# Peptides against a protein of PDB entry 4HTP, part 3

Target 1, 231 residues: chain A of PDB entry 4HTP
Amino acid sequence: SQTVASHVPFADLCSTLERIQKSKGRAEKIRHFREFLDSWRKFHDALHKNHKDVTDSFYPAMRLILPQLERERMAYGIKETMLAKLYIELLNLPRDGKDALKLLNYRTPTGTHGDAGDFAMIAYFVLKPRCLQKGSLTIQQVNDLLDSIASNNSAKRKDLIKKSLLQLITQSSALEQKWLIRMIIKDLKLGVSQQTIFSVFHNDAAELHNVTTDLEKVCRQLHDPSVGLSD

## One batch from the design tools (peptide; aimed at target 1 H7 S39 W40 K42)

Design b1_p8_6_s4 (made by RFdiffusion4, then SolubleMPNN; from b1_p8_6, 3 letters changed)
Fold by OpenDDE base, seed 4:
Structure b1_p8_6_s4 (fold): chain B 231 residues (1-231), chain A 8 residues (1-8)
Amino acid sequence: as target 1 above (231 residues)
Amino acid sequence: SEWLEKLL
């Protein structure tokens, strides 16, 4: 179906997340998120101008921004060590080389960046000189591939998991992969709380989520910021 | 956003 997520580049979400992460103050972090959200809502209104009864919502983005609240998608079965091995293979990194060792030993402080324990940042620096400058995936495509990974994990189809991961990786910039990894591992390190994200999205979002624990329901029911939970 | 401008 026609969705906002099918039109929004994953790169734009990642750029927003990057700006949020780099922002020092809460207010600036909120501003960047709000700008993305407002653009999404405007796009939604234009896209669905003649179709008021749609199920489309901010959910495709929200589930990537708050991946720890994901309930629809089954577990990926992916950890940092698996990704490290995949990158070593994909990038044909010498197993005893500096970059391979950085990925495998990501928990050990090795360098000037202070990225110990943050696999996504370590991967970013390995990928930056080796991958595309700009990705081509939409938010919808990213979610479709993540759905595939989860489904194939449930079905114990490791080869198909690898296939979907390769599609994600080969069609993503280093920055996009940094954020994708964080989404998979479910730790974005934005420096802004879940409560803040919900508060910016809708005044009643936190309450509705607390009751339902259904992120999609929150995004659908509270799509319009002017329509409250009691309306 | 560029994607928004394409639709509006």
Scores: peptide ipSAE 0.187, ipTM 0.852, DockQ to the pose 0.871
OpenDDE base, seeds 1, 2, 3, 5: peptide ipSAE 0.187, 0.182, 0.178, 0.176; ipTM 0.851, 0.855, 0.847, 0.850

Design b1_p8_7 (made by RFdiffusion4)
Pose (drawn by RFdiffusion4):
Structure b1_p8_7 (pose): chain A 221 residues (1-106, 117-231), chain P 8 residues (1-8)
Amino acid sequence: SQTVASHVPFADLCSTLERIQKSKGRAEKIRHFREFLDSWRKFHDALHKNHKDVTDSFYPAMRLILPQLERERMAYGIKETMLAKLYIELLNLPRDGKDALKLLNYGDFAMIAYFVLKPRCLQKGSLTIQQVNDLLDSIASNNSAKRKDLIKKSLLQLITQSSALEQKWLIRMIIKDLKLGVSQQTIFSVFHNDAAELHNVTTDLEKVCRQLHDPSVGLSD
Amino acid sequence: SLSMDEKL
């Protein structure tokens, strides 16, 4: 019943992605990712130490790291133009104000929002990776159910409980373009030698994470 | 250090 994702602050995933994006070279981008992946695996073993048929995996994090491969969640129905309106309303931004104009007159949207949010209020987030995933699930379902009000509420939960950096990365997760500077093939190859292959056949991110959880155990086994 | 490492 328990998951690694319930114990990992979304902030740690975000700080990792930030350092990845900030790194100039491939080797450094891989290093930052590998450190998070390796810690996840160590904690997985400690958490599920004496457990039986464990289905937990790196999937809750991997689906955020490779969001363009997201298949389980339906479309979010979220446009950058409406996030701008949501922030103007939420932050009580005067429309003639400098910050409101930056959002309205839209180095992607996530960065503009980052610069707007950085000097404001909350500096430390509270959500775990699991809670972020649960809320993204509610947003995708409510888009399918045509409930734009419940989408606003769920997105408000995500935004108001998160730091500027988490919000920058959450926006990018929703738009599905992280701009990390490291390819999907590279990310799969760091995770597992066989991961790129398994994903080609299955187009199934959760299956790849779960089946190839152990790096020393290949597809042949 | 990561929160997972601190827990371990």

Design b1_p8_7_s1 (made by RFdiffusion4, then SolubleMPNN; from b1_p8_7, 5 letters changed)
Fold by OpenDDE base, seed 2:
Structure b1_p8_7_s1 (fold): chain B 231 residues (1-231), chain A 8 residues (1-8)
Amino acid sequence: as target 1 above (231 residues)
Amino acid sequence: MLSLEKML
């Protein structure tokens, strides 16, 4: 069966997240998230017009927006140092070069940008002149690759982890990789609380999550904003 | 405009 996530480019989510991050006020941040969510729900209704019993929901996107609440897939086993080494290898960066040193020593201020301690931002500027401007991955494909990474981490198959990471990197723009890194590290820095995200999604979402701790169940049961928990 | 909106 078709899912909304199989049709939505990962680039669309990343562009939305970028807009949210750049917005100064809470209201503007909420607006950007709401616009993405409303478009998703509208597409869902069109895609599943003749199928009333589908399990498809906003979950594939929500688990990337709130990665700290992920419970279905296990730990990735990926840290900034591992990603730095991978990028140096993949991009064939000189080991003693400026860009390689920026990635490895991302906590040390370089004086060029106020990005010290934010590996994803440092990676973005290194990647921007070297990567495709438009990625080719859907949200479903990103989740499939992340599932593969988590599974192979559990099985200690480092070669297969690298393979999946390479697929993510080579098929993504610099902006998409910035957000992908933040999803893997589980810190998006959106400036919007978890409570706000749930509140925009559905009035009962925070309560249901507090009881179940199941993000998929929250997205599935509260897919329709007009239908409450008590209905 | 998002690609998703273009598909509707």
Scores: peptide ipSAE 0.077, ipTM 0.825, DockQ to the pose 0.806
OpenDDE base, seeds 1, 3, 4, 5: peptide ipSAE 0.062, 0.062, 0.060, 0.065; ipTM 0.805, 0.811, 0.803, 0.816

Design b1_p8_7_s2 (made by RFdiffusion4, then SolubleMPNN; from b1_p8_7, 4 letters changed)
Fold by OpenDDE base, seed 4:
Structure b1_p8_7_s2 (fold): chain B 231 residues (1-231), chain A 8 residues (1-8)
Amino acid sequence: as target 1 above (231 residues)
Amino acid sequence: MLSLEEML
């Protein structure tokens, strides 16, 4: 089925998130999110012009932007230490080497960047000279792979988890992997609150989410910013 | 330096 998420590069989301993170003020952060959202809605309208009552919504993106609110997927079973070991293996990093130690000891300040405690930032700098410059995954493909990871974690299929992770990693830039890691760990560090994200998305979004705790329902029912819950 | 894709 045709979805907006199947057409939007994951790189575009990551670039938006990067802009939001780098923005100093709330207003600028909001602007970047709004621009992405507006583009998404416009694309949705064009894609679904002849189709009424589609279930497609901003949900595929929203669940990556607010991963702590994910309720559809089971737990990934992935922590920073697992990712560190995976990258060391995948990149064939010397175990006693600087980069391997950075990944394993990500909580300890080892560099000038002040990235202590942020595994994704540590990983980014290790990956940057080693990864593709541009990823090839869509938002839908990223979600499909994350679904696979969660499902296989539930099934205790570590081999298949690794396979899906490898697919994510090999088809992603260092920047995309930085954000992917943050999505998996469920901490984006955008510097903007959940409430702000909801408020920009729709005036009634926070209220509906508070009642339903269903992020997909929020995205679907409040897809049109001009149509409220009471309408 | 080999890309991640090339290393797998």
Scores: peptide ipSAE 0.007, ipTM 0.476, DockQ to the pose 0.029
OpenDDE base, seeds 1, 2, 3, 5: peptide ipSAE 0.020, 0.000, 0.007, 0.006; ipTM 0.578, 0.396, 0.472, 0.481; seed 1 fails the geometry check

Design b1_p8_7_s3 (made by RFdiffusion4, then SolubleMPNN; from b1_p8_7, 4 letters changed)
Fold by OpenDDE base, seed 2:
Structure b1_p8_7_s3 (fold): chain B 231 residues (1-231), chain A 8 residues (1-8)
Amino acid sequence: as target 1 above (231 residues)
Amino acid sequence: VLSLDKML
């Protein structure tokens, strides 16, 4: 069965997240999220025009926007230090070089960008001159790879974890990798609350999530913004 | 403009 997520480039989500992060006001942040959501809903309606009973929803995107609410996939077992070592290896960075040291010592201020403690931003600047300008992954493919990582972490298959990470990295731009890292670490730094994201998605979303703690159920049951929980 | 909008 076709899903909206199988057609949406991961780059589109990352560009939206970047716009949200750069926006100063709450209203502007909300506008960027709403534009992405509305586009998704319109595409859903077109894709499923002849199929009224589908389980497809905004869930594939929502679980990447609110990664701390993920309950379906288990822990990735990935930390910043692991990613730093992987990037040093993959990019053939000199171990004593400036870029390798920036990745390994990401918590120490380097005086250039003020990005101390934000591994994703440090990684972005290292990756920007070295990565593809445009990624090739869809939201569905990103979720499939993240599922693989979580499953293989549970199975203690480190080699297969590395394989999936390499696929994510080699098929992503520097900007996409910045956001992917934040999704894995579960800290997007958008400057907008979980409550605000839910309120924009649907008026009853926060309430349903508080009761069920099931993000997929929230996205499915409240797919239509005009249909309430009590309807 | 998102890629989705171009696909509709």
Scores: peptide ipSAE 0.124, ipTM 0.843, DockQ to the pose 0.968
OpenDDE base, seeds 1, 3, 4, 5: peptide ipSAE 0.121, 0.108, 0.106, 0.118; ipTM 0.840, 0.833, 0.837, 0.839

Design b1_p8_8 (made by RFdiffusion4)
Pose (drawn by RFdiffusion4):
Structure b1_p8_8 (pose): chain A 221 residues (1-106, 117-231), chain P 8 residues (1-8)
Amino acid sequence: SQTVASHVPFADLCSTLERIQKSKGRAEKIRHFREFLDSWRKFHDALHKNHKDVTDSFYPAMRLILPQLERERMAYGIKETMLAKLYIELLNLPRDGKDALKLLNYGDFAMIAYFVLKPRCLQKGSLTIQQVNDLLDSIASNNSAKRKDLIKKSLLQLITQSSALEQKWLIRMIIKDLKLGVSQQTIFSVFHNDAAELHNVTTDLEKVCRQLHDPSVGLSD
Amino acid sequence: SSMEEKLS
């Protein structure tokens, strides 16, 4: 019943992605990712130490790192133009104000929002990776159910409980373009030698994370 | 890392 994702602050995923994006070279981008992946695996073993048929995996984090491969969740129905309106309303921004104009007159949207949010209020987030996933699930379902009000509420929960950095990365997760500077092939290859292959045949991110959870155990086994 | 702190 328990998951690694319930114990990992979304902030740690975000700080990892930030360092990845900030790194100039491939080797450094891989290093930052590998450190998070390796810690996830160590904690997985400690958490599920004496457990039986464990289905937990790196999937809750991997689906955020490779969001373009997201298949379980339906479309979010979220445009950058509406996030601008949501922030103007939420932050009580005067429309003639400098911050409101930056959002309205839209180095992607996530960065503009980052610069707007950075000097404001909350500096430390509280959400875990699991809670972020649960809320993204509500947003996708409510888009399918045509419930734009419940989408606003769920997104408000995500935004108001998160730091500027988490929000920058959450926006990129929703738009599905992280701009990390490291390819999907590279990310799969760091995770597992066989991961790129398994994804080609299955198009299934959760299956790949679960089946190839152990890096020393290949597809042949 | 928060995971490493929990393991320690």

Design b1_p8_8_s1 (made by RFdiffusion4, then SolubleMPNN; from b1_p8_8, 5 letters changed)
Fold by OpenDDE base, seed 1:
Structure b1_p8_8_s1 (fold): chain B 231 residues (1-231), chain A 8 residues (1-8)
Amino acid sequence: as target 1 above (231 residues)
Amino acid sequence: SSLDALLA
C-alpha cells in the first residue's frame, strides 16, 4: 500500500527541522512544525482520496522527530565515535588531519562556531564541502534503513550495519546527515518540548501517549485533528 | 514547500 512517507523527501523534514532550530521564538517554531504537518495531512487526503480506513499516518515522521519515544525499533548501538571513524574512512580523511581530529575530539572546543559537544554540527561542517548538495532518500527509505540497523545490531551483524549506514550517508546532503545523526543519537536540539510537538499534532496526543506509550497508535488514532479520543 | 510541490 502507498504511504505518504514513501513520497515525502527526507530533505523536506530536515529543512523543517532546520527552520525550527533556527527560530528563536516558540510561536515561530510551532509555525514551522504546523506547516509541515498540515502539508502532510493534505497530501495524505489526496493520496488516499478513494481509500477510507487506511492505517497510514504521520508515524513515520513523528518517530524521527521524537526519536526518544521510539519503541518499535531496538537500539542502534551507534555512538558518535563509531560515526567519526566511519566518516574518516568514507571521506578518506587524513587521520592526523584537522577534520578527522575534529570528529574524533568533538567534545573539545575548537574553532569559532562554539559547536563543542554537538557531533552533528561538527560533522555538518566537515561534510558540507565534500558531499552531494541534495539527498535522494524518502522518509520511508530512511526508516527502512534505520530498521535494518536496529535489527542487525540485535543480530550483531556489524558488516550489515555499516552497509546501511553507508547507504544513508552516500544518499544524503550534509544538512540531512546532520539531522540523521541527531535522530540516531536521539537528541534533536529543536528548542521545543515533546509536549509542544504533541499539542500541535493533536489536543489529545499527550494524553493518549501517556496511557499507551505507543507513538504509532497516537498518530493513527489521532490522525484527524477534529476527532478526539472521546468521539 | 517541496511537499506542496508534490500536490501540484
Scores: peptide ipSAE 0.035, ipTM 0.726, DockQ to the pose 0.770
OpenDDE base, seeds 2, 3, 4, 5: peptide ipSAE 0.032, 0.030, 0.013, 0.031; ipTM 0.719, 0.720, 0.468, 0.718

Design b1_p8_8_s2 (made by RFdiffusion4, then SolubleMPNN; from b1_p8_8, 4 letters changed)
Fold by OpenDDE base, seed 1:
Structure b1_p8_8_s2 (fold): chain B 231 residues (1-231), chain A 8 residues (1-8)
Amino acid sequence: as target 1 above (231 residues)
Amino acid sequence: SSLDELLA
């Protein structure tokens, strides 16, 4: 079936997240998220103009924005050290070189950026001069690959996990990979709370999530901001 | 935004 997520570039979500992170105030952060959400809903209405009973919703994006609330996918089994080793291999970085050591020792302060402990930021700077400027993945494709990783982790298929990771990496810009890493590690560092995200999405979203703990249900049932939980 | 371009 047709979904909004199959049309929206992953880059668009990442750009929004980057704007949110760079914004200083809560109001500005909210504005950036709202703009993305409104565009999504507008596209949904256009895509499904002649179909009222669709299950399509903001869920594909929401589960990437709030990865800590993911319940459909099992654990990825991926840590920063695994990603570091993968990048060293993929980028053919000298193991004793500066960039390889930055990735492996990401917890130790190095350089002027002050990004110690934030693997995604360290990876970004290593990737920026080496990666494609524009990624090619849609939000749906990213979710499909993440589903594959989780499934293969459960099945202990390390080779297939690596395959899916390589596909994610090779089809993503440095900025997209920064955010992808944060999604996998489940720490976006947006500077806005879960409650704020829910409040912007729908007035009843936090309440429904508290009861159901089902992010997809929240996104589907409260897709229309004008239709309340009690309606 | 890129999404807006998809709607145009």
Scores: peptide ipSAE 0.031, ipTM 0.720, DockQ to the pose 0.790
OpenDDE base, seeds 2, 3, 4, 5: peptide ipSAE 0.027, 0.029, 0.027, 0.029; ipTM 0.707, 0.709, 0.700, 0.705

Design b1_p8_8_s3 (made by RFdiffusion4, then SolubleMPNN; from b1_p8_8, 4 letters changed)
Fold by OpenDDE base, seed 3:
Structure b1_p8_8_s3 (fold): chain B 231 residues (1-231), chain A 8 residues (1-8)
Amino acid sequence: as target 1 above (231 residues)
Amino acid sequence: SSLDEMLA
């Protein structure tokens, strides 16, 4: 069966996250998230108009927005150092060059942007002049590749992990890769709390998550904002 | 958004 995530470009999620991050006020951050969520729900209703009992939900997006709550996937086994080495290899960066050193020493201030300690931002500036302007992946495809990475990490198949990472990288813009890195490292730096995200999604979402710790159940049971836990 | 265009 078709899912909303199979139709939504990963770029659309990333652009929403970028708008949220750049917004200064809480109200504006909430507005951007709400607009994305409302569009998703509208698309869901249209896609599943003739199918009343579907398991499709906001879960594919929510697990990328709140990656620290991921429980279905095992650990990726990916750290900033691994990504740095991969980018140096893939982009054929000179080992003693400025960009390679920025990636490897991302915690040390270089004085240009003040992004010390934020590997995703360092990577973004290295990738921006070198990567595609527009990515081609859907949210479903991104999740499938992340599932592959987690599974292969558990199986200790380093070659297959690299293959999936290369597919993610080569089909993503610099902006999409910035957010993908933050999803893998599980730190989005949105400036809005987990509780706020849940409250915008559904009034009962925080409570249900506190009891079940199951993000997919939260997204399925509370898909309709007008239907509460007690209904 | 691209989603709005697809609904259209």
Scores: peptide ipSAE 0.029, ipTM 0.714, DockQ to the pose 0.847
OpenDDE base, seeds 1, 2, 4, 5: peptide ipSAE 0.027, 0.026, 0.027, 0.026; ipTM 0.706, 0.693, 0.697, 0.687

Design b1_p8_8_s4 (made by RFdiffusion4, then SolubleMPNN; from b1_p8_8, 3 letters changed)
Fold by OpenDDE base, seed 3:
Structure b1_p8_8_s4 (fold): chain B 231 residues (1-231), chain A 8 residues (1-8)
Amino acid sequence: as target 1 above (231 residues)
Amino acid sequence: SSLEEMLA
């Protein structure tokens, strides 16, 4: 069946996350998230106008926004060092060059941007002059590739993990890759709490998640902001 | 947004 996630560009989610991160106040951060969520719900209503009881929900986006709550996928088995080595290989960076050393020694301050310890930001600046300006992936395609990575990690198929990572990288902008890295590492650095994300999504979302620990159930049961748990 | 364009 057709899903909202199959139509929404991954770039749109990344742009929203970038706006949230750059916003200084809690209210402004909430506004950006609410705008994305409202657009998603409107598109859902239009897409499923003639179909009752669909299982489609905000879950494909929510699991990328709150990746630490992911329970459907197994572990990716990917760390910053693995990504650093992959980028050095893929971009054909000189091993003793400045950019290769930045990626490998991402925890050491280089004095240029103050991004020590944030691998995703270091990767962004290396990628920006070298990769596509606009990505082509939908949210569904990103999730499918991440599912493949997790499955192949469980099966110890390193070659297939690399294949899926290469597809993600070659079809994404530098900005999209920054956020993708943060999703894989499970640290988005949005400056807004999990509780705030749930409260904006639905008033009962935090409570339902505390009981079920099932992010998909939360997104499906509380899809309509006007329908509560007791209704 | 691209979503708004798709709704139009």
Scores: peptide ipSAE 0.029, ipTM 0.710, DockQ to the pose 0.843
OpenDDE base, seeds 1, 2, 4, 5: peptide ipSAE 0.027, 0.027, 0.026, 0.027; ipTM 0.702, 0.691, 0.697, 0.698

## One batch from the design tools (peptide; aimed at target 1 F36 S39 K42)

Design b1_p9_1 (made by RFdiffusion4)
Pose (drawn by RFdiffusion4):
Structure b1_p9_1 (pose): chain A 221 residues (1-106, 117-231), chain P 9 residues (1-9)
Amino acid sequence: SQTVASHVPFADLCSTLERIQKSKGRAEKIRHFREFLDSWRKFHDALHKNHKDVTDSFYPAMRLILPQLERERMAYGIKETMLAKLYIELLNLPRDGKDALKLLNYGDFAMIAYFVLKPRCLQKGSLTIQQVNDLLDSIASNNSAKRKDLIKKSLLQLITQSSALEQKWLIRMIIKDLKLGVSQQTIFSVFHNDAAELHNVTTDLEKVCRQLHDPSVGLSD
Amino acid sequence: SVLEELANS
């Protein structure tokens, strides 16, 4: 019943992605990712130490790191133009004000929002990776259910409980373009030698994370 | 990080 994702601050995923994006070279981008992945695996073993048929995996984090491969969630129905409106309303931004104009007159949207949010209020987030996933699930379902009000509420939960950095990365997760500077092939290859292959056949991100959880155990086994 | 602390505890 328990998951690694329930124990990991979304902030730690975000700080990892930030360092990845900031790194100039491939080797350094891989290092930052590998450290998070390796810690996730160590904690997985400690958490599920004496457990039986464990289905937990790196999937809750991997689906955020490779969001373009997201299949389980339907479309979010979220445009950058409506996030601008949501922030203007939420932050009580005067429309003639400098910050409101930056959002309205839209180095992607996530960065503009980052610069707007950075000097403001909350500096330390509270959400875990699991809670972020649960809320993204509500948003996708409410888009399918045509409930734009429940989408606003869920997104408000995500935004108001998160730091500027988390919000920058959450936006990018919703738009599905992280701009990390490291390819999907590279990310799969760091995770597992066989991961790129398994994903080609299955097009199933959770299956790949679960089946190839152990890096020393290949597809042949 | 929190994850590193949990992993090494």

Design b1_p9_1_s1 (made by RFdiffusion4, then SolubleMPNN; from b1_p9_1, 4 letters changed)
Fold by OpenDDE base, seed 1:
Formats: structure tokens, sequence, C-alpha cells
Structure b1_p9_1_s1 (fold): chain B 231 residues (1-231), chain A 9 residues (1-9)
């Protein structure tokens, strides 16, 4: 079936997240998220103009924005150290070189950026001069690959996990990979709370999530901001 | 953004 997520570049989500992170105030952060959401809903309405009973929703994006609330996928089994080693291999970085050591020792302050402990930021600066400027993945494709990783982790298929990770990495810009890493590690550092995200999405979203703990149900049932939970 | 372009197309 046709989905909005199959049409939306992952880059657009990442750009939105980057704007949110860079914004100083709550209001500005909210504005950037709202703009993305409104565009998504507008596209949804256009895509499904002749089909009222669709299951398509904001869920594919929401589960990437609030990865801590993911319940459909099992654990990825991926840590920063695994990613560091993968990047060293993929980028053919000298193991004793500056960039390899930055990735492996990401917890130790190095340089002027002050990004110690934030693996995604360290990875970004290593990747920026080495990666494609524009990624090619849609939000749906990213979710499909993440599903594959989780499934193969459960099945202990390390080779297939690596394959899916390589596909994610090779088809993503440095900025997209920064956010992808944060999604996998489940820490976006947006500076805006879960409650705020839900409140912007729908007035009843937090309540419905508190009862159901089902992010897909929240996104589907409360797709229309004008239709309440009690309606 | 590309999304905006798609939504307005």
Amino acid sequence: as target 1 above (231 residues)
Amino acid sequence: SALDALANA
C-alpha cells in the first residue's frame, strides 16, 4: 500500500531534527517540528485523497523521533563501539590514526568541539569530508533496514546485521548518519521533551500513549488533529 | 524541503 513514508526522504527528517537541536528556545523547536508534521499531513491528504480508510499515519516518522518508545522492533544489539569499528573498517581509517581513535575513545574530550560522550557528533565530523553530500533513503527504507537489523539480531545473524548497516551508511550523508546513530542508540538530544512532541502532534496523544503504550495506535487514531479521543 | 515540495505538488 502507498505510504507517506515511502515518499519522504530521510534527509528531510534529519534536517528537521537538526533545526530543532540548533534552536535555542522551546517555541522555535516546536515550530520546526510542527512544520514537518503539517507538511506530512498535507502530503497524506493528497496521497490518500480518494481513500478514507487507510492505516497510513505519522508512525514511521514518530518511531524515529521517539525511539525510546519503540515496541514493535526488538533490540538492535548495536553499541557505539560496534559502530566505531564498522566505520574504521568501512572508511579504511588507520587504526592508530586520529579519526579512528576519536571514534573508539569518543568518551574522552578531544579537540575544540567539546563533543565528548556524544558518539554521533564525533562520527559526523569524521564522516563529513568522506561521505556523500546527499542521501538516497526514504523514511520507509530506513525503517525497513532497522527492522532487518532487529530481526537479524534476534536470530543472531551478525553478517546480515552488518549488511543492513552498510546499506544505511553508504546511502546516507554525514548529517543523516549522525541522526541515524542517535536513533539506533535511542538518544536524540533534541532539547524538547516527549510530552512536547506528543502535545504538538495531538492534544490527546500523551493520554492515549499513557494508556496503550502503543505508538502506532496513537499515530493512527489521532492522525487528524481535529478529531479527539472522545469523539 | 523536499517534503514541502511533495506536499505542494
Scores: peptide ipSAE 0.037, ipTM 0.746, DockQ to the pose 0.924
OpenDDE base, seeds 2, 3, 4, 5: peptide ipSAE 0.034, 0.034, 0.033, 0.035; ipTM 0.737, 0.739, 0.737, 0.741

Design b1_p9_1_s2 (made by RFdiffusion4, then SolubleMPNN; from b1_p9_1 with V2A E4D)
Fold by OpenDDE base, seed 1:
Structure b1_p9_1_s2 (fold): chain B 231 residues (1-231), chain A 9 residues (1-9)
Amino acid sequence: as target 1 above (231 residues)
Amino acid sequence: SALDELANS
């Protein structure tokens, strides 16, 4: 069956996350998230107009926004060093070159941007002049590839992990890759708390999550902001 | 955004 995530470009989520990150105040951050969420819900209603009792929900997006709460997908087994090496190889960067060294030594401040310790930002600047292609992935496709990575990590299939990563990278813009990296590393640096995200999503979301620890259940049961847990 | 366009279609 069709899902909202199968229609929403990953770029749209990344753009929203970028806006949230760049926003200074809590209220503005909340506004950007709310706008994305409202658009998602609206599209859901339109997509499923003639289909009642669907299991589709905001979960595909929520699990990318709150990746530290992921419980369905197992560990990726991916760290910054692995990604650095992958990018060096993929982009054919000279190993002793400036950009390769930036990726490998991401914890050490090398530039004026103050991005020390944020591998995703360092990667972004390396990728930006090199990634000329527009991203083509939907949120569902991103999740499918991430599922593949986690599954192959569990199976110790490094070759297939690399294959899926390459698919993600080659089909993503520099900005999308920045956020993808943060999703994989599970640190989005949005400047808004988990509690705030849940509060904006639904008044009962934090409570339900505290009990169930199941993001999908939270997203499905509390899909409608006007319908509470006791309803 | 593309999402907004889709939601309004």
Scores: peptide ipSAE 0.028, ipTM 0.704, DockQ to the pose 0.919
OpenDDE base, seeds 2, 3, 4, 5: peptide ipSAE 0.025, 0.025, 0.025, 0.025; ipTM 0.679, 0.685, 0.680, 0.678

Design b1_p9_1_s3 (made by RFdiffusion4, then SolubleMPNN; from b1_p9_1 with V2K E4D)
Fold by OpenDDE base, seed 4:
Structure b1_p9_1_s3 (fold): chain B 231 residues (1-231), chain A 9 residues (1-9)
Amino acid sequence: as target 1 above (231 residues)
Amino acid sequence: SKLDELANS
């Protein structure tokens, strides 16, 4: 089925997240999220103009923005150490070299950027001078690959996990990979609360999520900001 | 953004 997520570049989401992260005030952070959401809804209406009762919603994006609330796909089985080793291999980094050690010892302050404990930022700086490719993935494709990773983790197919990760990496910019890593690790560091994200999405979103714990249901039922829970 | 372009098309 045709979805908004199949048309929206993952880069657009990452750019929005980057703007949110860089924004100092809550109001500015909210503005960036709202702009993305409004554009999404507008495109949804255009895409589905002749189709009523579609199941398409903001869910594909929301589950990446609030990855800690993901309940549909199982665990990825991916930690920072695994990603570090993968990048060392993929980028052919000397094992005892500066960049390899940064990735492996990401918890230790390096004194350069103060990014200790933020593996994604460390990875970003390692990737930035090495990753010249513009990202080409859609939000749908990213979710499909993440689904594959989770499924293969459950099936204990490490080779296929690596394959999907490589596809994500090779089709993503350094910036997109930074955010992708944060999505996998489930820590976006946006500086806005879950409550704020829900409140911007829909006035009843937090309540519905508290009851259902189903992010897709929240996105689907409250797709229209003018239609409440009681409607 | 590409999203904005799509939304306005």
Scores: peptide ipSAE 0.037, ipTM 0.738, DockQ to the pose 0.964
OpenDDE base, seeds 1, 2, 3, 5: peptide ipSAE 0.005, 0.035, 0.037, 0.034; ipTM 0.422, 0.740, 0.736, 0.736

